# Peptides against a protein of PDB entry 5H65: the designs that were tried, part 75

Target 1, 294 residues: chain A of PDB entry 5H65
Amino acid sequence: QYLERTPLCAILKQKAPQQYRIRAKLRSYKPRRLFQSVKLHCPKCHLLQEVPHEGDLDIIFQDGATKTPDVKLQNTSLYDSKIWTTKNQKGRKVAVHFVKNNGILPLSNECLLLIEGGTLSEICKLSNKFNSVIPVRSGHEDLELLDLSAPFLIQGTIHHYGCKQCSSLRSIQNLNSLVDKTSWIPSSVAEALGIVPLQYVFVMTFTLDDGTGVLEAYLMDSDKFFQIPASEVLMDDDLQKSVDMIMDMFCPPGIKIDAYPWLECFIKSYNVTNGTDNQICYQIFDTTVAEDVI

## One batch from the design tools (peptide; aimed at target 1 M220 V272 Q283)

Design b2_p26_7_s4 (made by RFdiffusion4, then SolubleMPNN; from b2_p26_7, 10 letters changed)
Fold by OpenDDE base, seed 3:
Parts: C-alpha cells; sequence; structure tokens
Structure b2_p26_7_s4 (fold): chain B 294 residues (1-294), chain A 26 residues (1-26)
C-alpha cells in the first residue's frame, strides 16, 4: 500500500523487480499522436494489436458482401430476417436479422441486429439507429460471426474486438443462452459466442526526470490514467481534445522543463531478456490524472 | 503538488510485463 518516495538516481542503480513511488517531471513522451498510442490488448495471451483502420474494415466487409445470404438460415426462433437487394452493385443482397427476446421483437434501443452482406457504411448507419450490431455470415448450418478482424459487436460508435488466438468461436444460435436479450452486454455476448474480448489500452512511453536522473517508463492503461476510456477516445473528438490537453499540461510546448508540473506515480521495475540482451524496464501503475486538470 | 493522484489497482505480473514489453521493443 505505502511506498516511500525514491529518487530516480537511486532506482537506476537497483536490481529488478521492485516497486517505487516517484516524483518526477514528464520530459517527453511517445508516440506523440494519440491514434498511435491506442491499441488492443488480450487479457489472456497478452498480444498487442493495432486497432483496425477504416480501410481495413472496408476490405473485410466488402469481402463479406460478395457472399449471398443463405435462405435456409433466415427467420429462426432467435431472429426475424429481412432481405434487401441493392439497385446497383450487381444486385447485392443484404440480410438484416432482428434478434427477438422470447419471441418478441424489442424496441430499436434494445434490439440486436445481425447484418449479413452489409458495407461498413451501412453497418455504421444501422448501429446509429439500433442498439447493437453484429456483422455475420452464413455458415453451413447457422449464422456465424463474420470475421474477428472486424468488430464482433458494434454499439453506437464503440467497436468491440475479439482475440483470434484465444477465441473459439461458436455459432450465432448460442445467443439463446442469454436470458436477457435486450441489454446486450459486450462481455455476455462474447462469452456466448466463445470470444475473448480485447481491451483498448493506451500504450505510451514516458521519459521521466526528477533532476537526479532520467528513466523511461511504459504506460499501459485502459481508463484510469486519463480517466478517459481508450475504447471511446478514437471515436470522440472531445475526448481526443481532452487527452491532448492533458499531455500538453504535462509537457507544455515552448516552456522549459523547470516549469513543468510534477508527476507523482508508482513505477515497477522488471527484467526483460531478448536473446542475449538483458535490460531493466519500468511501468507506471496505479496513477491517474487529477480531475481538476480535466 | 502533483497534477495527478495515486490509486490502488491489480497489476500484471513481472513475467506478463516482460512478454508485453518484448512486443513493444520489437
Amino acid sequence: as target 1 above (294 residues)
Amino acid sequence: SPVNRLLPEVELSDEELAEITKQLLS
């Protein structure tokens, strides 16, 4: 719980692993661009992945749109299906499956849509109108999740991703196991479909300086440091501005480091061996920006 | 006074951190 403050010069001389409380200034940080600092992290295998770009998703959904919905998979006890044929684009067929709750179609703000053959643009439009969207494809005997490279669940502007390595996908009918088919909690959906959900994380390197020494510490955090969810920041301009303001506060442009604010945080040291190379690394933990700053 | 505050939280093990860091260094 309690750690005595230790100067960086002393920390730099000590073996890992250890935990420290420090008071230092943020001399610099990387990456400088926010979108480069947001990644996806698997809590199980700890793989770090880039958040897919719009172009990546376009390709995935374009590929999905080349497949024709299977007629035999339409209108089950779980969902009612509607099919649209585009006037252009060679008569592309799009299937929307409205998931029912105990045989009853829920209101738009509570419904889950399964979209088959939709483009990114169409999916986004539907997600803005309806509570939840899952992009799917026709499997052999059931609807299946389209691709784990794309979101398994879209709620508003939030894209939920799953780990390809750790997930063992199950068919859409497994959503029947959910008692409540109105709230569509991402973790519950993931569990029902055999998905290990990825976590949005801020990944940054802080160069810390307390006047006695300088060290680099990694920040990997989902929503505590900035008090802003990494899962929402990329899709919200105001949140992006807030993060930028916070970082500008820590590292004011055009100002000497002597005038920088002090940062008090916990860091842990740990050993990293890569081949013949051995180094001590540091991670920031249990630290948050004060609310008065936000 | 600092512009931040300390929190209690469950953290990754040193072994897990090492694995993650290797990815960052690569």
Scores: peptide ipSAE 0.142, ipTM 0.716, DockQ to the pose 0.178
OpenDDE base, seeds 1, 2, 4, 5: peptide ipSAE 0.068, 0.030, 0.056, 0.037; ipTM 0.613, 0.497, 0.578, 0.607; seed 1 fails the geometry check

Design b2_p26_8 (made by RFdiffusion4)
Pose (drawn by RFdiffusion4):
Structure b2_p26_8 (pose): chain A 289 residues (1-273, 279-294), chain P 26 residues (1-26)
Amino acid sequence: QYLERTPLCAILKQKAPQQYRIRAKLRSYKPRRLFQSVKLHCPKCHLLQEVPHEGDLDIIFQDGATKTPDVKLQNTSLYDSKIWTTKNQKGRKVAVHFVKNNGILPLSNECLLLIEGGTLSEICKLSNKFNSVIPVRSGHEDLELLDLSAPFLIQGTIHHYGCKQCSSLRSIQNLNSLVDKTSWIPSSVAEALGIVPLQYVFVMTFTLDDGTGVLEAYLMDSDKFFQIPASEVLMDDDLQKSVDMIMDMFCPPGIKIDAYPWLECFIKSYNVTQICYQIFDTTVAEDVI
Amino acid sequence: SEEELEELLEEAEENSGLTVAEYENS
C-alpha cells in the first residue's frame, strides 16, 4: 500500500545517519572468493578475525599429540577417562574423557567429550556420534583447554571459537558449575571456562546500481540475509553451494547487468568518524529458494 | 551472564557498521 523506493542519487545527496528502502542491482561484490566472507566477530571488543584454516588446526592438534596424558587427571567425579595406544603414529596416546551428569554417563547424544591427542578428523567424527567435543591438554593441576587458537567446543557442524583478548581462561573442573551435563549450551560452556565466544558473520561489500547512482553497502550478519547460518557454512557443502547459487543469481559472472535481477532491501547510512552504508532487515531467502 | 552476553550482542549489532568500516580501512 505505501511501498516506495528511494533512488540512489537521492541517497548520495543526504547526510547520515538515515535509513532507506531501495531497489538496486548488484553490479559487483567482494569477496570474489566467497569463503573469505565468513569472519569471526567478538561482541565484547568488536574485533574481526579470520577463521583458522585446516592446516592451522592440524598443527595445533598434532602438537597436542606429542604430549603424554597425565594419569593424575584421569577418572574424576566429573568424568570417566580412557586411554588408547597407537601404532605407527610416533607413539601417540589418545585420552577421551566422558563427562558425567550426577555421577552417571548420559546418552551419547547428550554426552560431552574432552579429548587429548585427537586429530581434527577424529574430533569431527566424535562430534557426529556424541553431543560435543572440547579439545583439552593435561595442565599442572587440572585438564585445560588445548588452545584458544583452536575451537573451544565442536558441536554438530559448528566449531565455536573464543576471543583471545577478552577471555580469561579457566580450567576444566569449572564445568562442574553448569546447571546440567546434558544440554551443553555453547554460551554456558564458554562462561564456565571464562571464554568470551566469537560470533560468526558473513561480511561482504556490495556495489549497488539502480541506474540513478552507484553506492557501496556492507553486508554484516550471521543468518538473516541468506537464511544460511554463518556458524555452519564452512563445514557444510550444501550450505556453501546455496551461498554460491544466491550470489550467482544476483551477480552472474560474465553476463551484463541489464539481465541481473533486482535486489529489494533496506540500507542504513552512518558516519564512520565519509558516509558508509549497510544492509539491514533484509533477506533474499524468503522469496528465493 | 546470559543477560550480559545478550546486551553485548545488541551493542555489537548497533556498532557493526563502525566495526566493518574499521576493518575495511585497515

Design b2_p26_8_s1 (made by RFdiffusion4, then SolubleMPNN; from b2_p26_8, 7 letters changed)
Fold by OpenDDE base, seed 4:
Structure b2_p26_8_s1 (fold): chain B 294 residues (1-294), chain A 26 residues (1-26)
Amino acid sequence: as target 1 above (294 residues)
Amino acid sequence: SAEELEKLLKEAEENSPLTVARYQLS
């Protein structure tokens, strides 16, 4: 991909849609807080959603824990089941189903666990030990995904979410359609269960200034811009720090814009119509952050 | 109990990698 550099003043005079290569300074950006810039995006309906907070998940899993695992759904050809009963007065039951690969239990680091009645803490511990965890509940005839408001799949510290609008959930036995029951690729799991997976994205608005003009550009990117996956950043303090450092580098607080580094990026213009108003908007695309030291 | 499950997980981390089968039988 090659484009000649175009000054912002020229871009601002041109009709959309067009693609540009620019060199500009990041005058400002929003939102300022990283956790507010990480969203979930549906590739089908294009809805942007907030990433659920720990407190939200706690409630969901607590509610799920009030349901008793159905004995009839335990120990199928797909999975072996084990149940624990807590010693508290409520006697909470936690069922863990170990998914088999062609009738054989895989290694722990390759095993998919289906969990009923687990707390967030317990699920997280299991996801750190085992390859994959799916929160489930007992349906009428089969295990089913617990709630799309919670992750449909947890792998280590990564929470995979599905779109409530676009998903048409299927029962857990549909995992039988997967030939390889050891790798548990999120997209494959989602497809088997009728889930449209949401994508973690950084969503930000950049105010760009190259000295000839100023324009606002929209950033929606998963892993290219920062070279940091949006899917991992919320659960990794070091990655969060890295993103913050990058943003502070391009937009240092308390310093005049003349001292800001130059950001080279690609932007595309597009038309937005709101009633009688026609507006040209800009979006950053195919860009990895790079500082021009010159 | 669920607490026992957590204990087992902790113990498993301190030892050699366990197969799923071993974990189920614990």
Scores: peptide ipSAE 0.027, ipTM 0.600, DockQ to the pose 0.013
OpenDDE base, seeds 1, 2, 3, 5: peptide ipSAE 0.028, 0.024, 0.025, 0.025; ipTM 0.626, 0.624, 0.619, 0.646; seed 1 fails the geometry check

Design b2_p26_8_s2 (made by RFdiffusion4, then SolubleMPNN; from b2_p26_8, 7 letters changed)
Fold by OpenDDE base, seed 5:
Structure b2_p26_8_s2 (fold): chain B 294 residues (1-294), chain A 26 residues (1-26)
Amino acid sequence: as target 1 above (294 residues)
Amino acid sequence: SAEELEKLLKEAEEKSPLTVAAYFNS
């Protein structure tokens, strides 16, 4: 619905919940570092989680690589299996399972690989060659997803994560429920495996000032605010530069706030109770700033 | 290592082209 512009001083006096249209200057924001603002959000339980670092993933995959693939789980109607023994000191066994579509192996650009015993580096290289990669392990009766602390699906440079709390993992054979075994849509894969996908989000706190008052507004957005996907920004230098440019435009360093551009946005107020303390908080919603950059 | 795996894949293709060749070369 249409909202008239409301000055911050008036908003600060009103009870929540309400929605507002505002015009204010971005006095400051936190966190200042972009990588600190990118989180994983569960749409079901609403928990915010850190995006795993490379080091974290290395440990997970290293641990997984210590396990030997079960020969009994190789070469099913769903996938063809190939196993290699590395020539390193440990003689690590790596199994790659090529998922078939109606009993036929698809082309590399359409195939899903199930990787068992691979390192992060190996998995990343495979994901650059093949359409999709799922890190797996040998379960008792079937292959299973390796670990929800790691991506359940890797497509190119995109890591798809699942919520540990909300997911109820199912074995790999449940991929049989997918009619199309060539596109490998992340949501479809997640559904088949009982995974609740996490969403990449920008999480920031904006200090807004319109000259009548100052308030802090929370930003949690996946791709609308910057018109840049949070899911891609960490792996793309150009996208990072773009976000930085946008933020620098609204908060130019070394310049007085009087010279800052005006930001038009929508904010909603809501009540928060922490123990005996009640406070009104604000969140930015349905706002795009990309148009202001053009 | 990743390089080792790539080498192994290539070797596997040579030894068993029916399984790996369709992917490695496509």
Scores: peptide ipSAE 0.031, ipTM 0.648, DockQ to the pose 0.012
OpenDDE base, seeds 1, 2, 3, 4: peptide ipSAE 0.020, 0.031, 0.029, 0.028; ipTM 0.620, 0.637, 0.653, 0.647

Design b2_p26_8_s3 (made by RFdiffusion4, then SolubleMPNN; from b2_p26_8 with E2A E10K G17P E22R E24F N25S)
Fold by OpenDDE base, seed 1:
Structure b2_p26_8_s3 (fold): chain B 294 residues (1-294), chain A 26 residues (1-26)
Amino acid sequence: as target 1 above (294 residues)
Amino acid sequence: SAEELEELLKEAEENSPLTVARYFSS
């Protein structure tokens, strides 16, 4: 869509909802730290959640490791099972289940692992060798997902999470419903297991100034604005540096705003009501920084 | 330990689940 540029002073006087094209300078933004701006968003209930920290995951997997794998649940038509006992004094047992495709074990780069009793470090190492890893536990009659507070699927360095509120978990044997058991698409895995997958999003507030007025605009975006996936940025130093460079370019420290570059973007206004209190808010949409003319 | 499993994985061929499974008991 083509929209004429509208000055912020005019926008601030208009009723919502409306869409605008603007040209403004990024006076400031929050949060300033990248890790604080990456959240998990549920597309169904719209709850925003923090991405679990490594320490949180360590605790979850440590607790899971205290449970002994059930021998009765090993070696089904869906997977081949192997048990590994650690050499430490506790003698921790780790069960790894290799998911088969039509009864045949696929290559490692196509293979999904189900793991019981693994630590975060061990799981991460396995995810580097195999296509995907699902942390599981022994249920009464089947393997089950370990905990929605942990990833339900790990692919390389990407951790996929599910919504606790919206998910209705099903047992692991429901993976049988997948026709293709070599390309483990996160959405397909989630559907089979009754999981509503969460989305990684950048969540930021921009203070925009075009010289006629000042406006705060909300940004919630997964991969379009920076052309960098929010799902990958926390695990990639180069991507983190790229985001930092972009933000420093638009909002350089140590200089006056008069020297800032211009940002062209689209914003939409919307109403927020709390009883008798009515407020107009603004959100950035359909904007890609890499495609903007600075 | 995580270090023990890491060593096992280093010895395994990258493309062979069976190679990895060899380090486990049935």
Scores: peptide ipSAE 0.038, ipTM 0.709, DockQ to the pose 0.013
OpenDDE base, seeds 2, 3, 4, 5: peptide ipSAE 0.031, 0.034, 0.029, 0.023; ipTM 0.714, 0.733, 0.692, 0.673; seed 5 fails the geometry check

Design b2_p26_8_s4 (made by RFdiffusion4, then SolubleMPNN; from b2_p26_8, 7 letters changed)
Fold by OpenDDE base, seed 5:
Structure b2_p26_8_s4 (fold): chain B 294 residues (1-294), chain A 26 residues (1-26)
Amino acid sequence: as target 1 above (294 residues)
Amino acid sequence: SAEELEKLLKEAEENSPLTVAKYASS
């Protein structure tokens, strides 16, 4: 549908819900730091969560490393198991389970590794080498996912997380439901294990000014707005710099707003009710800035 | 910290799937 440009002063007088096309300058934005703008979003319950810090993950995996792999759960029809004892670190036991495809071990680059007792550093290095890694623990009758507070799947530098509220975890043997055990698609793995995958999103608030009025617009987007995946930005310095450059272009420091470039975007208004109080809020949608500016 | 495990896994990766499986079962 075609939408004509509407000045902010007119929008501010109208009832919600409505959709608008606007042309405005980015007066300011929050949060200012990129790492604070990247969140995890559940598509089912819509809860927003913080991306776990490395320190948090270290604790989880350190705790897991204190547990001894159960000998009874090694070498099943699904996987072959190898156990290592570290020379240092008090003789820590590390178990690696190599998932087989129809009883045959696939090529290393296609093989899913299940890791017991691994540190964050070890797991990350293994994920770079073998592509796909799941941190697990020994359950009562089967291997189980270690902790939903940690990634359920690590592929290279990408950490895949699941929603604790919406997920109903199933044991590792449920990976048998996957016909092809060489292509480890995160959504397929999640489905097999009863996990609702979380989505990386940019969450920001823009203060927009077109000279007729000022309004705040909410941004929640995965990869459209910046044309940069939120799932990769935290692990890539170049992508971080790119986002910073985009924001600096629209909102340059030390320069007056009169010199700011114009931002064209779509916003939708919606009603928010807090008790007896009604408020109209605005959200950016279907907007890509990188293509228009660069 | 992870050097020992990395060394072992590197050796396994450079081998055929059958060798890796044998290594895993050893």
Scores: peptide ipSAE 0.029, ipTM 0.647, DockQ to the pose 0.012
OpenDDE base, seeds 1, 2, 3, 4: peptide ipSAE 0.023, 0.032, 0.024, 0.022; ipTM 0.631, 0.679, 0.673, 0.632; seed 2 fails the geometry check

## One batch from the design tools (peptide; aimed at target 1 K30 P31 M204)

Design b2_p27_3 (made by RFdiffusion4)
Pose (drawn by RFdiffusion4):
Structure b2_p27_3 (pose): chain A 289 residues (1-273, 279-294), chain P 27 residues (1-27)
Amino acid sequence: QYLERTPLCAILKQKAPQQYRIRAKLRSYKPRRLFQSVKLHCPKCHLLQEVPHEGDLDIIFQDGATKTPDVKLQNTSLYDSKIWTTKNQKGRKVAVHFVKNNGILPLSNECLLLIEGGTLSEICKLSNKFNSVIPVRSGHEDLELLDLSAPFLIQGTIHHYGCKQCSSLRSIQNLNSLVDKTSWIPSSVAEALGIVPLQYVFVMTFTLDDGTGVLEAYLMDSDKFFQIPASEVLMDDDLQKSVDMIMDMFCPPGIKIDAYPWLECFIKSYNVTQICYQIFDTTVAEDVI
Amino acid sequence: EEEEEESLLAKQLIELDEKWEEEEEEE
């Protein structure tokens, strides 16, 4: 009834901060390599970070495999422990600690594992069969998180990371403070270990063109615009294909802008200290499947 | 304080944008 659209030339003549409903074509976008759009964002210090690569994580887990699990930290009231020996793996030993709920191991889909000396591949397989996995190492008096450079919790396809600057790391026995040992809410796990969780976000720069003007608008969201979770997409091939197809739909490579579909969206202007723009309250996924 | 946080985040987005543009020119 009162759906009206503001041309870009009118927006460029106005001061910030304001909000606009627009319709424009996506002339171009950055990043050209779409996997680089997935960033980690700390809600406490507002720093943006790269997600660690497989090679980075392999280094951490292999380095963890050189350390011997400490027998003194095995079989507590919090967890049962089991050590596996290996062959042709530089004498590696793998410790899996099964976390109990009131002195009883829960079902595998509710059971959290702590693991010393495991590979990324093994941790990912364990995350399918069990509720979740925390990479750990034998500290002086207690089990401790392996490294904040690696995920503090792997749950399903989501690798949860914490902020190195904002976190004050606590040892594993502090998991006793969790209300139960079956739900394993990632924010609750992070609070018990003194970790400030990072948030996954899609970060992209869109160049919008409606024929009256041109404008750069940022995309920064976790799951609204694509209806694809940023927290899951790096570990899910189907979700990656969906992002590829949506961006190929709005901005196909090689063909002209005349043939592109229109992008209906809101944008908000704001002062940085020059005026910048950002997409908000917008989803392409509701009308596109 | 909120304004300083918003400014810091916007500056980081700009740096990322510039970095992506340089990578595209190198290709």

Design b2_p27_3_s1 (made by RFdiffusion4, then SolubleMPNN; from b2_p27_3, 10 letters changed)
Fold by OpenDDE base, seed 4:
Structure b2_p27_3_s1 (fold): chain B 294 residues (1-294), chain A 27 residues (1-27)
Amino acid sequence: as target 1 above (294 residues)
Amino acid sequence: SEQEQLSKLLKQLLELHEKWLKEEEEE
């Protein structure tokens, strides 16, 4: 996609919607904290949600852990079940269900575990050892997803979330519809269970200045802008450092803006109406960070 | 065999469970 570079002063005078290529300095950005910039976005209803905190998940899984697994739902054609009884907490029962592929158990590194009654700590330990984990509960006739406020799928350190508004949950036996029961692709799992998966996105507001004008541009991006997945950044210190380095490069602290590098990006304008108020807003799109130092 | 595979998986699970038990005893 080719667009001629347009100065910000010209852009600020034009009606929306339009697309522009710009070269500007990043005067400032918000939020300053990286973890505050990572959100969950629904591709269907477009709602933005906060990534649940560990404390929130603790509550959900603790509540789930108070429930006793239904013996009638153990050991089906889809999965083999193992029950553990804890020594404390009045002998809490934890059920681990190993999902089978055409009646055959896969290797541990390809295995999907359904966890019933586990705490966050226990679930995390399992997810670190096995390929995939789904927190579940005993329903009336089948296992069901525990809660969409918690991850529907955990793979390593990656938590996959679903949209409460757009999802129509189906029972666990619907995993039978999956042809490949070894890779456990999140989108496939979501589809089987009637889940609309949420997308991790970076959400930031950039104040851009090219010397002719200043405008604020909205950034909502999953993995293109930083070339770092938003889905992984919260759980990886090195990725966090990389993002911080990029931001410090474009917006270095303690120096004047004249010394800042130039950021080249694409922005699109759009109209926002609220009652009698009409405002033109700008969003960064299809951009990978690039700099040009004069 | 399927039984052997299950045994391997259970062994791995058991190892984790044993760690949990130790943690519970320490609490």
Scores: peptide ipSAE 0.252, ipTM 0.809, DockQ to the pose 0.012
OpenDDE base, seeds 1, 2, 3, 5: peptide ipSAE 0.252, 0.247, 0.145, 0.252; ipTM 0.813, 0.810, 0.734, 0.811; seed 3 fails the geometry check

Design b2_p27_3_s2 (made by RFdiffusion4, then SolubleMPNN; from b2_p27_3, 13 letters changed)
Fold by OpenDDE base, seed 1:
Structure b2_p27_3_s2 (fold): chain B 294 residues (1-294), chain A 27 residues (1-27)
Amino acid sequence: as target 1 above (294 residues)
Amino acid sequence: SQQQQLSQLLQQLLELHKKWEEEEELE
């Protein structure tokens, strides 16, 4: 449980796998831009994906908006439906379905909306007023999730994504299996719909130097390292500033490394085989730096 | 009642719908 500090020079000579406690300076890190460090990770297949850009989502929702909601799928035991025809030149039909809890409509702050034909802007507006929004489309026999390339669930400003590889999508009526239709826990929604939820993670490479040696360590962390959720940072300017401040503190621009603060962290070594080459890599784990900033 | 709740939800939805329609017209 307790690890003594080990100098980097000693670590660099040892075989993997091992765990270490180190004290080092952050010489440099990549990527330098925060938005590039936030990715989506599948806990099952371990694939890393980029967080979709707004432009990507616009395309998906625009495509969805070209399809007309099926009238036969409206007003089921699970949801009550309302349809609008836009007055613009496109005459787009938008359907919104209010999910009921055991036949009872909840309050707006507890209400899940299913939306057909909505734009990204419209969906975002809805998610700010109602508890949750799921983009859907009319299937042959039931409503279905629109596209796993888009969020399967939007709560406020948080976009929840699913893994295309690991998910086996089920129709929207499977939400009936949820006992609690008020809180709309993302994991529960995902399970009901056959979705493996992706996790937001910070992905960075740190170059660490303790004066005895230099090594690169990989960071993949959701919320421990910065004590800031990766799932929220992209949509919150204050959180972004906080992360930037932390990184600037440990690696201040225009300052010599001799003046850098010391970073204490845990790293683990592991072997990576690329053909005939065996390389030892390092990963940061179980480390929190936010407390040192305060 | 269920009908009252639906009406309230629809009113909120309608307000949002009007807003985004107005925005689309301005674009």
Scores: peptide ipSAE 0.267, ipTM 0.836, DockQ to the pose 0.012
OpenDDE base, seeds 2, 3, 4, 5: peptide ipSAE 0.017, 0.144, 0.259, 0.267; ipTM 0.315, 0.765, 0.828, 0.831

Design b2_p27_3_s3 (made by RFdiffusion4, then SolubleMPNN; from b2_p27_3, 16 letters changed)
Fold by OpenDDE base, seed 5:
Structure b2_p27_3_s3 (fold): chain B 294 residues (1-294), chain A 27 residues (1-27)
Amino acid sequence: as target 1 above (294 residues)
Amino acid sequence: SSQQQQQQLLLQLQQLHEEWLREEEEE
């Protein structure tokens, strides 16, 4: 879509809602640390939440590891089960359930493992060797997802999370509804289990200055702005460096704003009511800054 | 064959389990 450029001074005088194309310098941005800018967003309830830290996951999986797998739930038509017993003093049992495709075991690169009683470290080891891992627990009549505070699906280094507010969890046997039990598409798995998947997003506030005026614009974007998926950036050092380089390019430290490059972007204005106060806010949309980095 | 694939998967699982057991013994 084509919009004519509008100076910030003119935008600041106009009522919302409107859409604009602007050319401005990035005076500053927040948060400054990349890991703080990556959030999980629900597409239904629009809540933003933090990406769980390793320590948070450790607690959840450690708690799960204290529970003994129910023998009655092992070896169903959907999956075969193996029980591993640790040699430590606790004699912890880990159940590894491997999901079958039409009664046959898939290849390791197509295999979904359901893990019951595994630690974070153990689950990560499994996810590095097999296609997909779902942390589970023994329910009353079936295996169930362990906890929505943990990933419902792990594929390599990618952790897929679900919204606690919007999800209506179904038992693991609902995976039977999937015709394709080899690809394990996250959205399909989520749908089968009644999960509303969360989206990784970059969340930042930009202070933009074009010499005529200054405004703050909100950025919430998953993969377009940087041309880097927010879902992958936390687990990839090279992607992190790339984002940092882009931000440093537009907002270089230690130099005056006059030397900053121009940023072209689209912003939309919208009204926000905070108590009795009405204010106009701005959001960046449909903008890619890393076209030359690709 | 399908049977070979099944055996391979089981072998991979077994190998991983053996690795875990070795790591536990080293702790």
Scores: peptide ipSAE 0.285, ipTM 0.845, DockQ to the pose 0.011
OpenDDE base, seeds 1, 2, 3, 4: peptide ipSAE 0.284, 0.284, 0.283, 0.281; ipTM 0.845, 0.844, 0.844, 0.843

